# Peptides against a protein of PDB entry 7SID, part 38

Target 1, 151 residues: chain A of PDB entry 7SID
Amino acid sequence: LHMYLMLLKELPGEEYPLPMEDVLELLKPLSNVCSLYRRDQDVCKTILNHVLHVVKNLGQSNMDSENTRDAQGQFLTVIGAFWHLTKERKYIFSVRMALVNCLKTLLEADPYSKWAILNVMGKDFPVNEVFTQFLADNHHQVRMLAAESIN

## One batch from the design tools (peptide; aimed at target 1 R38 T77 A81 H84)

Design b2_p24_7_s1 (made by RFdiffusion4, then SolubleMPNN; from b2_p24_7, 12 letters changed)
Fold by OpenDDE base, seed 4:
Structure b2_p24_7_s1 (fold): chain B 151 residues (1-151), chain A 24 residues (1-24)
Amino acid sequence: as target 1 above (151 residues)
Amino acid sequence: MKEREEERKKKLEEIEKKILYGPE
């Protein structure tokens, strides 16, 4: 786990996007890690903080690529799962803060949610619609972060 | 295309299931 998290942390930024094939390879362990540590608040927070680099890579890729669609799908499924568990009140505010940052980054990459759509249990939820829900979060810091992201 | 799309869909469903309900 530690090594994987370090790898995610050290991913290149927007200036040096990874090939989508490499992104796919990085996403393979992600779902397993998320599954195993889904109840660990600290690990989930760390994961969400580190996958911000993945969002940047996904936003810069060719939308028509099969690998891009696959990578986007896998990543958004993970984010959607975190969001769903958030709605089920499984995560403390610090994890929700990290999730808001992920959603913010997604909105920056895809303001109109053309591809940034969370599919949860067969239903589609555009990220721009999901994001606004955090404006009414029970924790003031989450609300503030969400509000700052809009401005 | 349909076959690939279906395969992708199944993969995503498995990913979702694992995260939502655990690895079991």
Scores: peptide ipSAE 0.676, ipTM 0.932, DockQ to the pose 0.745
OpenDDE base, seeds 1, 2, 3, 5: peptide ipSAE 0.676, 0.676, 0.675, 0.677; ipTM 0.932, 0.933, 0.932, 0.932; seeds 1, 2, 5 fail the geometry check

Design b2_p24_7_s2 (made by RFdiffusion4, then SolubleMPNN; from b2_p24_7, 12 letters changed)
Fold by OpenDDE base, seed 4:
Structure b2_p24_7_s2 (fold): chain B 151 residues (1-151), chain A 24 residues (1-24)
Amino acid sequence: as target 1 above (151 residues)
Amino acid sequence: MEEREKERKKELEKIYEDILYGPE
């Protein structure tokens, strides 16, 4: 886990995007890690903070490629799962803040939610629609972060 | 493309379910 998280943390930023094939390889173990540690708030927060680099890579790729669709799908599935668990009140505010940051980054990459769509319980939710719900979060810091992201 | 989309859907469904309902 530690080595994987370190790898995610050290991914290059927007200026030096990874090939989508490499992104896919990095996403492969992500679902397993999320599954194993879905109840660990600190690990989930760390994961969400580190996958921000993935979002930046996804936004810089060729949207028409099969690899891009695969990577976007896998990543959004993970985010959707975190959103699902958030709706079930499984995560404390710090994890929700990390999720808001992920959604913010997604909106920056895809402001019209053309590809940034979460599938939760078989239903599609554009990220912009999901994001606005955090404006009504029970924790003031989450609401504040969401509001700042809109401005 | 259709077959790939079907496979992708199945893979994503498995990922989703594993995260939410896995025994871990």
Scores: peptide ipSAE 0.660, ipTM 0.929, DockQ to the pose 0.897
OpenDDE base, seeds 1, 2, 3, 5: peptide ipSAE 0.659, 0.659, 0.659, 0.659; ipTM 0.929, 0.929, 0.928, 0.928

Design b2_p24_7_s3 (made by RFdiffusion4, then SolubleMPNN; from b2_p24_7, 13 letters changed)
Fold by OpenDDE base, seed 5:
Structure b2_p24_7_s3 (fold): chain B 151 residues (1-151), chain A 24 residues (1-24)
Amino acid sequence: as target 1 above (151 residues)
Amino acid sequence: SKEKEEKRKKELEKIYEAIINGPE
């Protein structure tokens, strides 16, 4: 786990995007890690903080490629699962803060949610629709983070 | 292809269920 998290943390920024093939390789273990540590708030927060780099890579890739679609699908599935568990009140505010930041970066890459759509319980939810719900979050810091991200 | 799309969909469903319900 620690090695994988370190790898995610050390991903290059927007100036040096990874090839989509590398992104896919990074996403392969992600679902397993998320599954195993779904109840661990600290690990989930760390994961969400580190996968921000994935969004930056996805947003700068060729959106028409099959690899891009695969990567987007896998990533959005993970985010959707975190959103699902958030709706089930499984995550404390610090994890929700990290999730808001993920959604923020998705909106920056796809402001109109053309591809950034979460599928939860078999239904599609555009990220912009999901994001607005955090404006009414029970925790003031989450609301503040969501509010400042819109303006 | 339609077959590839269906395979992708099933894979994503497995990922989703694994995270929601935990590992098998």
Scores: peptide ipSAE 0.672, ipTM 0.935, DockQ to the pose 0.775
OpenDDE base, seeds 1, 2, 3, 4: peptide ipSAE 0.670, 0.671, 0.670, 0.670; ipTM 0.934, 0.935, 0.934, 0.934

Design b2_p24_7_s4 (made by RFdiffusion4, then SolubleMPNN; from b2_p24_7, 17 letters changed)
Fold by OpenDDE base, seed 5:
Structure b2_p24_7_s4 (fold): chain B 151 residues (1-151), chain A 24 residues (1-24)
Amino acid sequence: as target 1 above (151 residues)
Amino acid sequence: MEKREKEREKELEAIYDKIINGPL
């Protein structure tokens, strides 16, 4: 786990995007890690903080490529799962803040949620719609972060 | 729908399920 998290942490920024093939390789174990540690607030927070680099890589790729669609799908599925668990009140505010940052980064890459759509319980939710809900989060810091992010 | 798209959807569903429900 720690080695994988370190790998995620050290991913290059948007200035030097990874090949989509590398992104896919990184996403493969991600779902397993998320699954195993879905109840661990600290690990989930760390994951969400580190996958921000993945979003930046996804946003700069050819959106029409098969690999991009695969990577986007897998990543958005993970984020959607975190959103689902958030709606079920499984995560404390610090994890929700990390999720807001992920959503913010997604909106930066896809402001109109053309591809950034979360599928939760068989329903599609554009990230911009999901993001807006955090403006009404029960925790003041989450609300503030969300409010700051839209401007 | 392309065969690959169907396979992708199944894979994504599996990923979603294992995160929500936990590992088996």
Scores: peptide ipSAE 0.681, ipTM 0.933, DockQ to the pose 0.746
OpenDDE base, seeds 1, 2, 3, 4: peptide ipSAE 0.679, 0.679, 0.679, 0.679; ipTM 0.932, 0.932, 0.932, 0.932

Design b2_p24_8 (made by RFdiffusion4)
Pose (drawn by RFdiffusion4):
Structure b2_p24_8 (pose): chain A 151 residues (1-151), chain P 24 residues (1-24)
Amino acid sequence: as target 1 above (151 residues)
Amino acid sequence: LEEELEELEEEIEELSEEFLESIE
């Protein structure tokens, strides 16, 4: 777990992007890793805080081949799964704050929501519309974080 | 040890399927 979190945090870089196949290799075991630790709040928070570093390389669309969409779908389905579970009151405010940080990073990477769309229950939600929903949260810290990051 | 590893792999597959069904 430590090895995988370290690789996720360190390997991606903004100045010189990785090949997309390497991004796919990084994102391949993430679903299983998240599946094991669905119950644990601390691990989930740590996982989100470490995966928010992959958006810098994911946001590149110059080489918009099939691998780009595959990697974007692999990341967005995990993010959507966390958002859906959060809507059902399954996570504490720490995981919600980490998810807010992830969504803010996604909004930074794709302002027009060309590709950053969460898919859940056969429906699609743009990240910008989802982000404004956190202004009505039951925890003051998450609301303040969303209000401050609304810019 | 090989048999314990295969059982762990099956458990992981089952948990992964349950996790992915949460979004359907």

Design b2_p24_8_s1 (made by RFdiffusion4, then SolubleMPNN; from b2_p24_8, 14 letters changed)
Fold by OpenDDE base, seed 4:
Structure b2_p24_8_s1 (fold): chain B 151 residues (1-151), chain A 24 residues (1-24)
Amino acid sequence: as target 1 above (151 residues)
Amino acid sequence: SSEEARRLQELLEEQLEEWLSLLE
């Protein structure tokens, strides 16, 4: 876990997107890692914070490439899982904050949710619609972050 | 390839189902 988190942390920012092939390599174990530590709030928060760089890279890439779509799909699967469990109140506010930041970054890259669509249990949920739900979050900081993202 | 990507996505979806079933 530590090694993987360090790899995620080393991702360059929005100004320097990684080759999509490298992004894919980093995403491959992501679902497994998230699943294994799904009950660990601190690990989940850390993962979500680090994958922000992945989202930024995805947003800067050619959306028409197969590798981009693959990376987007893998990432969205994980985000969908976190969102679903958030709806079931499985995560504390700090994890939800990190998730909102991920969703915010997705919306910046895809404001109309053309590709940013969460598929959970066979149903599609556009991120722009999902995001609005956090405006009514029980925790004030989550609401504020969500509201800040919309304005 | 598109086939490999599809298979990987299916695997991820299966993992998600297991993930969700354990926490619901």
Scores: peptide ipSAE 0.067, ipTM 0.606, DockQ to the pose 0.140
OpenDDE base, seeds 1, 2, 3, 5: peptide ipSAE 0.059, 0.064, 0.060, 0.047; ipTM 0.604, 0.596, 0.583, 0.628; seed 5 fails the geometry check

Design b2_p24_8_s2 (made by RFdiffusion4, then SolubleMPNN; from b2_p24_8, 15 letters changed)
Fold by OpenDDE base, seed 1:
Structure b2_p24_8_s2 (fold): chain B 151 residues (1-151), chain A 24 residues (1-24)
Amino acid sequence: as target 1 above (151 residues)
Amino acid sequence: SLAEELKKLEEIEKKLQEFLSLLE
């Protein structure tokens, strides 16, 4: 876990995106890691903070390639799982804060939710629609962060 | 009882499977 998180942390940002093939390799173990540590709030927070780099890489890539669609799909599956568990009140506010930041970054890359769509339990949820739900979050800091992000 | 414990385990396994299905 530590080595994997370190790799995620060191990913380049928007200025120097990784080849999509490399992104795919990094995403492969992500779902397993998230599943394994789903009950650990600190680990989940750390994962969500580090995957921000993945979003930045995805946003700067060619959207027409099969590898891009595959990478986007794998990433969105993980985000969708975190969102689903958030709706079930499984995560504390600090984890939700990290998730909101991920969603914010997704919206920056895809403001109209053309590809940023969460599929949960066979239903599609555009990220812009999902994001607005955090405006009604029970924690004031989450609401504030969400409100700032729509500007 | 054993039956009660098995039922609890089944519920846990069901919840785990539901979570894993989200990641597939």
Scores: peptide ipSAE 0.050, ipTM 0.525, DockQ to the pose 0.082
OpenDDE base, seeds 2, 3, 4, 5: peptide ipSAE 0.042, 0.023, 0.022, 0.023; ipTM 0.549, 0.461, 0.476, 0.458

Design b2_p24_8_s3 (made by RFdiffusion4, then SolubleMPNN; from b2_p24_8, 10 letters changed)
Fold by OpenDDE base, seed 2:
Structure b2_p24_8_s3 (fold): chain B 151 residues (1-151), chain A 24 residues (1-24)
Amino acid sequence: as target 1 above (151 residues)
Amino acid sequence: SEEELEELKKKIEELLKEFEELLK
C-alpha cells in the first residue's frame, strides 16, 4: 500500500498528461486497494487526494476513444463506491472533503455530466447532481467547499 | 526533462503490474 501511494504522489501534473494507456494501467489495482482499505479513513483520504491527478489526466484526453471510456468507467466505479459509502455515513468529514475535490475536478472537465456519471447498485447518478448534495452536508467545511466549487 | 518523465512512467508501470498480481 505504501509503495502504491508513493507512486500516486509522484504522478506528473497537468503540464505532462499521461497517455491514456498509462492511465488505464494506473487504475487497474486501484479498485482493489480501495476495497481492502475502505474502512481506513486515513488511507481513503490519501487515495482520494492522489487520484486527483488521474481526474486531471482524464479531462485532457480524447473523449471519443475506447481507452478513454474504459479509464473513465474504472475511475467512476471507484468514486461511486466512495460516494455510496458516504451516503451510508461511513466516512468522516475529511474524507468527504477529498471526495468533493475529486467531484469538483470532474465537473470542471465535464460540467454537464455527459460522461461523469456514477453508477451505484445499478443506478446512475450524474456528478452534478451528486455534487449539489454536499451543499447540505452536516459538516460546515464540506458545505463551504461545495459552495465555493460552484463559482 | 522529458527523458526523466519517460523513465518515471516506466517505473510506475512496472510497479503497478506487480501490485496487480499481488492483489489477485
Scores: peptide ipSAE 0.025, ipTM 0.538, DockQ to the pose 0.042
OpenDDE base, seeds 1, 3, 4, 5: peptide ipSAE 0.027, 0.026, 0.023, 0.029; ipTM 0.555, 0.547, 0.529, 0.563; seeds 1, 3, 5 fail the geometry check

Design b2_p24_8_s4 (made by RFdiffusion4, then SolubleMPNN; from b2_p24_8, 13 letters changed)
Fold by OpenDDE base, seed 1:
Structure b2_p24_8_s4 (fold): chain B 151 residues (1-151), chain A 24 residues (1-24)
Amino acid sequence: as target 1 above (151 residues)
Amino acid sequence: SELERRLEEEERERLLEEFESLLE
């Protein structure tokens, strides 16, 4: 886990995106790691914070390539799963904060939710629509972060 | 109550199963 998290953390910034092939390799174990540690909210928070770098890379890629769609799909699957539990209030505010940051970054890369769409149990949820739900979060810091991201 | 606690725990586990299913 620690080695994998370090790999995610050390991803280059927006100016020097990784080749999509490398992004795909990094995403392959992500679902398994999230599933394994789904009950550990501290680990979940850390994962969500580190995958922010992946989102930045995805936003700089060729959106018409098959590899890009594959990478986006794998990433959005994980985000959708976390969002699903968040809706049911099963994650603490720090995890929700990390999720909001992921959604914020997605919206920065795709403001109109052309590809940033969460598919949960066969239903599509555009991230811009999902994001507005956090404006009514029970925790003030989550609401503030959501509000700052929209404005 | 104890019953409420059990029901809450069952709901949590159900949601975690759904979470895992979404990751498959």
Scores: peptide ipSAE 0.255, ipTM 0.747, DockQ to the pose 0.052
OpenDDE base, seeds 2, 3, 4, 5: peptide ipSAE 0.239, 0.228, 0.157, 0.158; ipTM 0.739, 0.723, 0.680, 0.676; seed 5 fails the geometry check

## One batch from the design tools (peptide; aimed at target 1 S31 A81 M121)

Design b2_p25_1 (made by RFdiffusion4)
Pose (drawn by RFdiffusion4):
Structure b2_p25_1 (pose): chain A 151 residues (1-151), chain P 25 residues (1-25)
Amino acid sequence: as target 1 above (151 residues)
Amino acid sequence: SSEELRHKVLKEFDHDLYERTMEAL
């Protein structure tokens, strides 16, 4: 777990992007890793805080081949799954704050929501519309974080 | 192919959530 979190946090870089196949290799086990630790709040928070670093390489669309959409779908499904589970009151405010940080990073990467769309229950939700929903949260810290990052 | 890969990722993430999605579809 430590090895995978370290690789996720360190390998992606903004100045010189990785090949997309490497991004796919990085994102391949993430779904299983998140499945094992679905119950644990601390691990889930750590996982989210470490995966928010991949958006810098995911946002590149110059080489918009099939690998780009594959990696974007692999990431967006996990993010949507976390959001859906959060809507059902299944995570504490720490995981919600980490998800807010991830969504803020996604909004930074794709301001027009061209590709950053969460898919859940056969429906699609743009990230910008989902982000404003956190202003009505039951925890003051998450609301303040969303209000401050609303810019 | 990309759609099948998303369904595979969702199933590996949470099988109950996958079944609920299949019912919704």

Design b2_p25_1_s1 (made by RFdiffusion4, then SolubleMPNN; from b2_p25_1, 13 letters changed)
Fold by OpenDDE base, seed 2:
Structure b2_p25_1_s1 (fold): chain B 151 residues (1-151), chain A 25 residues (1-25)
Amino acid sequence: as target 1 above (151 residues)
Amino acid sequence: SVEERRLETLKAFDEELYKKELEAR
């Protein structure tokens, strides 16, 4: 975990996008790491904060390649799982804050949710619609963060 | 496949939901 988190932390931002092949390699273990630590709030928060760099890289890539679609799908699967568990009230506000930041970054890359779509229970949820739900979050800081992201 | 990975992730995060989706197929 430590080594993987360190790797995620050191990823370059949108200014220096990685080849999609490299992004895919980084995403491969992500679901396993998340699943293993899904009940650890602090680890989940840390993971969500670090994967922001992945989102930035995804937004700067060629959208027509198979590898891009694969990478987007893998990432969105993880985000969808976090969102689902959030709806089930499994995560504290600090984790939800980190998730909102991920969603915000996704919307910056894809404002109209052309590819940023979460699939949960076989149903598609555009991230822009998912994001608006956090405007009604029970915690004031989450609501404020969501509201600030729209402006 | 992408779908297989999605299902595996779902299983890891929420096994009950995973079962429901399998039954819905």
Scores: peptide ipSAE 0.081, ipTM 0.676, DockQ to the pose 0.523
OpenDDE base, seeds 1, 3, 4, 5: peptide ipSAE 0.026, 0.056, 0.018, 0.039; ipTM 0.608, 0.654, 0.368, 0.639

Design b2_p25_1_s2 (made by RFdiffusion4, then SolubleMPNN; from b2_p25_1, 14 letters changed)
Fold by OpenDDE base, seed 1:
Structure b2_p25_1_s2 (fold): chain B 151 residues (1-151), chain A 25 residues (1-25)
Amino acid sequence: as target 1 above (151 residues)
Amino acid sequence: SVEERMKETLKKFDEELYKKQLEAE
C-alpha cells in the first residue's frame, strides 16, 4: 500500500501527462486497494488526495482513444464507489473534502460531464449533478469548498 | 462495446462494495 501510494503521489501534473498505457497500469490495483481499506478513513483520504494526479493526466489525454476510455472507466469505478459510500454516510468530512477535490478536477477536465459519469447500482450520475449535492453537505467546510469550486 | 464494458465494470464494482458493507453492518 505505502509503495503504491508513494507512486501515485509522485505522478506528473497536467502539463506533463503520463502515457495512457502507464496510467492504465497504475489504475489496475486501485480498485482492490480501495476495497480493502474502504473503512479506513485516513487511508481513503490519502488515496483520494493522491488520485488527483490521475485525474489531471486523464484530462490531457486523447479522448477518442480506446485506452483513454478504459482508463476513465477504471477511475470512475473508484470514484463512484466512494460517492456511493458517501451517500450512505460512511465517510467523515475530511474524506468528503478529498472527494470534492477529485470531482472538481474532473469537472475542470469535463465541464459538461460528457465522460465524467458515475455509474452506481446500474444508474448513471453525471459528475456535475453529483457535485452540486455537496453544496448542501452537513459540514460547513465541505459546503464552502463546493461553493468555491463552481464560482 | 467499450462503453458497455465500462458500464458493466462500474456496476460490478459498486455492487460488490455495497454487498460487503451490508454484510459488515
Scores: peptide ipSAE 0.024, ipTM 0.516, DockQ to the pose 0.194
OpenDDE base, seeds 2, 3, 4, 5: peptide ipSAE 0.018, 0.016, 0.018, 0.015; ipTM 0.469, 0.379, 0.383, 0.376; seed 2 fails the geometry check

Design b2_p25_1_s3 (made by RFdiffusion4, then SolubleMPNN; from b2_p25_1, 12 letters changed)
Fold by OpenDDE base, seed 5:
Structure b2_p25_1_s3 (fold): chain B 151 residues (1-151), chain A 25 residues (1-25)
Amino acid sequence: as target 1 above (151 residues)
Amino acid sequence: SVLERQLEVLKEFDEELYKKYLEAL
């Protein structure tokens, strides 16, 4: 876990995006790590904070490449899972804050939601629409953060 | 598909929630 988190933390941001092949390698174990530590709120928060860099890498990549689509799919799958669990009240506010930040970063990378779309039960949800649900969050800071993304 | 992948991940994250979605399909 420590090594993996360090890799995520040290991932170059938008200024120096990694090759998509490297991004894919980093994403491969992500689902497993998240699943393993899904009940550890601190670890989940840390993961979500670190994957912000992944979003930046994905946003600056060639969207027409198969690897990019694959990476986007894998990443969005994980984000979608976190979102689902959030809706089921599985995460405390600090984790939800981190998730909202991930979603905000996705929109910054893809303002028109060309690829930043969560597919849930066969239905597509643009990431911007996901924020509307956080406007009704029980925690005021989460609501405020979500509101900022809509403006 | 994206849906299939999400369901697989959801199963690992929350088995109960996974079952709920399976029933809804």
Scores: peptide ipSAE 0.034, ipTM 0.537, DockQ to the pose 0.421
OpenDDE base, seeds 1, 2, 3, 4: peptide ipSAE 0.024, 0.018, 0.018, 0.025; ipTM 0.472, 0.374, 0.356, 0.474

Design b2_p25_1_s4 (made by RFdiffusion4, then SolubleMPNN; from b2_p25_1, 10 letters changed)
Fold by OpenDDE base, seed 3:
Structure b2_p25_1_s4 (fold): chain B 151 residues (1-151), chain A 25 residues (1-25)
Amino acid sequence: as target 1 above (151 residues)
Amino acid sequence: SVEERRRKVLEEFDPELYEEELKAL
């Protein structure tokens, strides 16, 4: 776990987009790691903070279309799971803050949610619609962060 | 496959939801 988290942390930002093949390799263990530690608030927060670099890379990808769709799908599946568990009030505010930052970054890369769509239980939820729900979050800092991102 | 991975993620993240989804199919 810690080695994987360190790997995620060392990823370059949007100024240095990775080849999609490398992104896919990084995403391969992500679902498993998230699943194993889904109830660990600190690990979830750390993962969400570090995958911001993945979001930035996905937004600027000009690689193979099939690989791009695959990478986006794998990533959005994980984000969708975090979103679902957030709706069920399974995560503390600090984890929700990290999730909002991920969603904010997605909106920066895809303001109109052309590809940034969460699919949960067979239903599609555009990230721009999901994001607005955090304006009603129970924690004031989460609401403030969401409000600042819309302005 | 992508769908298989999505199913596995759902099962591990929320087993109860996964079971409910299967009942709805």
Scores: peptide ipSAE 0.050, ipTM 0.607, DockQ to the pose 0.490
OpenDDE base, seeds 1, 2, 4, 5: peptide ipSAE 0.030, 0.024, 0.030, 0.029; ipTM 0.558, 0.530, 0.568, 0.545

Design b2_p25_2 (made by RFdiffusion4)
Pose (drawn by RFdiffusion4):
Structure b2_p25_2 (pose): chain A 151 residues (1-151), chain P 25 residues (1-25)
Amino acid sequence: as target 1 above (151 residues)
Amino acid sequence: EEELEEKLKERKEEEEEEVQEFLEE
């Protein structure tokens, strides 16, 4: 777990992007890793705080091949799964704050929501519309974080 | 293109099934 979190945090870089096949290799076990630790709040928070670093490489669309959409789908389905579980009151405010930080990074990467759309229950939600929903949260810290990052 | 669409759909269905099983517990 430590090895995988370290690789996720360190390998991606903004100045010189990785090949997309390497991004796919990085994102391949993430679904299983998240599945093992669905119950644990601390691990989930740590996983989200570490995966928010891959959006810098994911946002590149110059080489918009099939690998780009494959990797974007692989990441967005995990993010949508976390958001859906959060809507059901399944996570504490720490995981919600980490998810807010991820969504803020996604908004930074794709302001027009061309590709950053969460898919859940056969429906699609743009990240910008989803982000404003956190202004009505039951925890003051998450509301303040969303209000401050609303810019 | 069609093989990629089928792969993405199957991956979404599998992840949704795991989320639903977790909600049932």

Design b2_p25_2_s1 (made by RFdiffusion4, then SolubleMPNN; from b2_p25_2, 12 letters changed)
Fold by OpenDDE base, seed 2:
Structure b2_p25_2_s1 (fold): chain B 151 residues (1-151), chain A 25 residues (1-25)
Amino acid sequence: as target 1 above (151 residues)
Amino acid sequence: SEELKKKLEEFYKKVEEEVEKFLSE
């Protein structure tokens, strides 16, 4: 399984939008994969870097599509898990950088966090509120990246 | 690209199979 995940590094980023049906299929196992490798910093970074391309598709799709809503929900679950572990200081700065990039893309698609809401431990956290917490990150590069996203 | 899409789908298919195997243990 680890060998398969490492192959993600060899795949180029998607330059073209993926059909929502394909996005949904790709997201289905993602939560389980993230859970299995939550303690592997390199794997988490790789996953976050690659799902960034998926986020771009989610924001541009028809919001009334059932598949879009389903995909958005599955994606937000994964991001919420990464956010939760970040709060527990489980991730190094490079992983947090990748997470901030994902959150940035979400905010671009939904600036007011109407649908971009993380549900963690039964509580809702709007992405715009979550994002502001990275302005106070311990690492300067994370703070700078977060600050650039607000402007 | 379609080629990249196919590669990603194949990749996740294998990952899903391994995950299912792991979760069934």
Scores: peptide ipSAE 0.043, ipTM 0.572, DockQ to the pose 0.045
OpenDDE base, seeds 1, 3, 4, 5: peptide ipSAE 0.038, 0.025, 0.034, 0.042; ipTM 0.568, 0.515, 0.564, 0.565

Design b2_p25_2_s2 (made by RFdiffusion4, then SolubleMPNN; from b2_p25_2, 8 letters changed)
Fold by OpenDDE base, seed 5:
Structure b2_p25_2_s2 (fold): chain B 151 residues (1-151), chain A 25 residues (1-25)
Amino acid sequence: as target 1 above (151 residues)
Amino acid sequence: SSELEKKLKEQQEKIEKEVQEFLEE
């Protein structure tokens, strides 16, 4: 886990995007890691903070490539899972903060949610619509962070 | 998009759903 998290942390962002093939390799174990540690708040927070760079990287990629679509799909699956568990009140505010940051970054890359769509339980949730729910978050800092992304 | 791309997309979506469900368990 430690080594993997380090790799995520060191992932270049929008200023120096990695080849999509490399991104895919990093994403492959991510779902398993997230699943394994889904109940560990600290690990989840750390993961979400580190995958911010993945979002930035994906935003700079050619959306028409198969690898890009694959990477986007894998990533969005993970984010969607975190979102789903958030709705089920499984995460403390600090994890929710990290998730909101990920979503904000997604919006920066895809303001119109053309590809940034979370599919949860068979339903599609455009990221730009997800923030509305965070505006009603029980924690004031989460609400404030979400509000920053709307305008 | 081509018909093949459509099929591939559908398969990918199925995989994503399965993975997501796994994460939620």
Scores: peptide ipSAE 0.037, ipTM 0.630, DockQ to the pose 0.206
OpenDDE base, seeds 1, 2, 3, 4: peptide ipSAE 0.023, 0.020, 0.018, 0.019; ipTM 0.468, 0.474, 0.453, 0.502

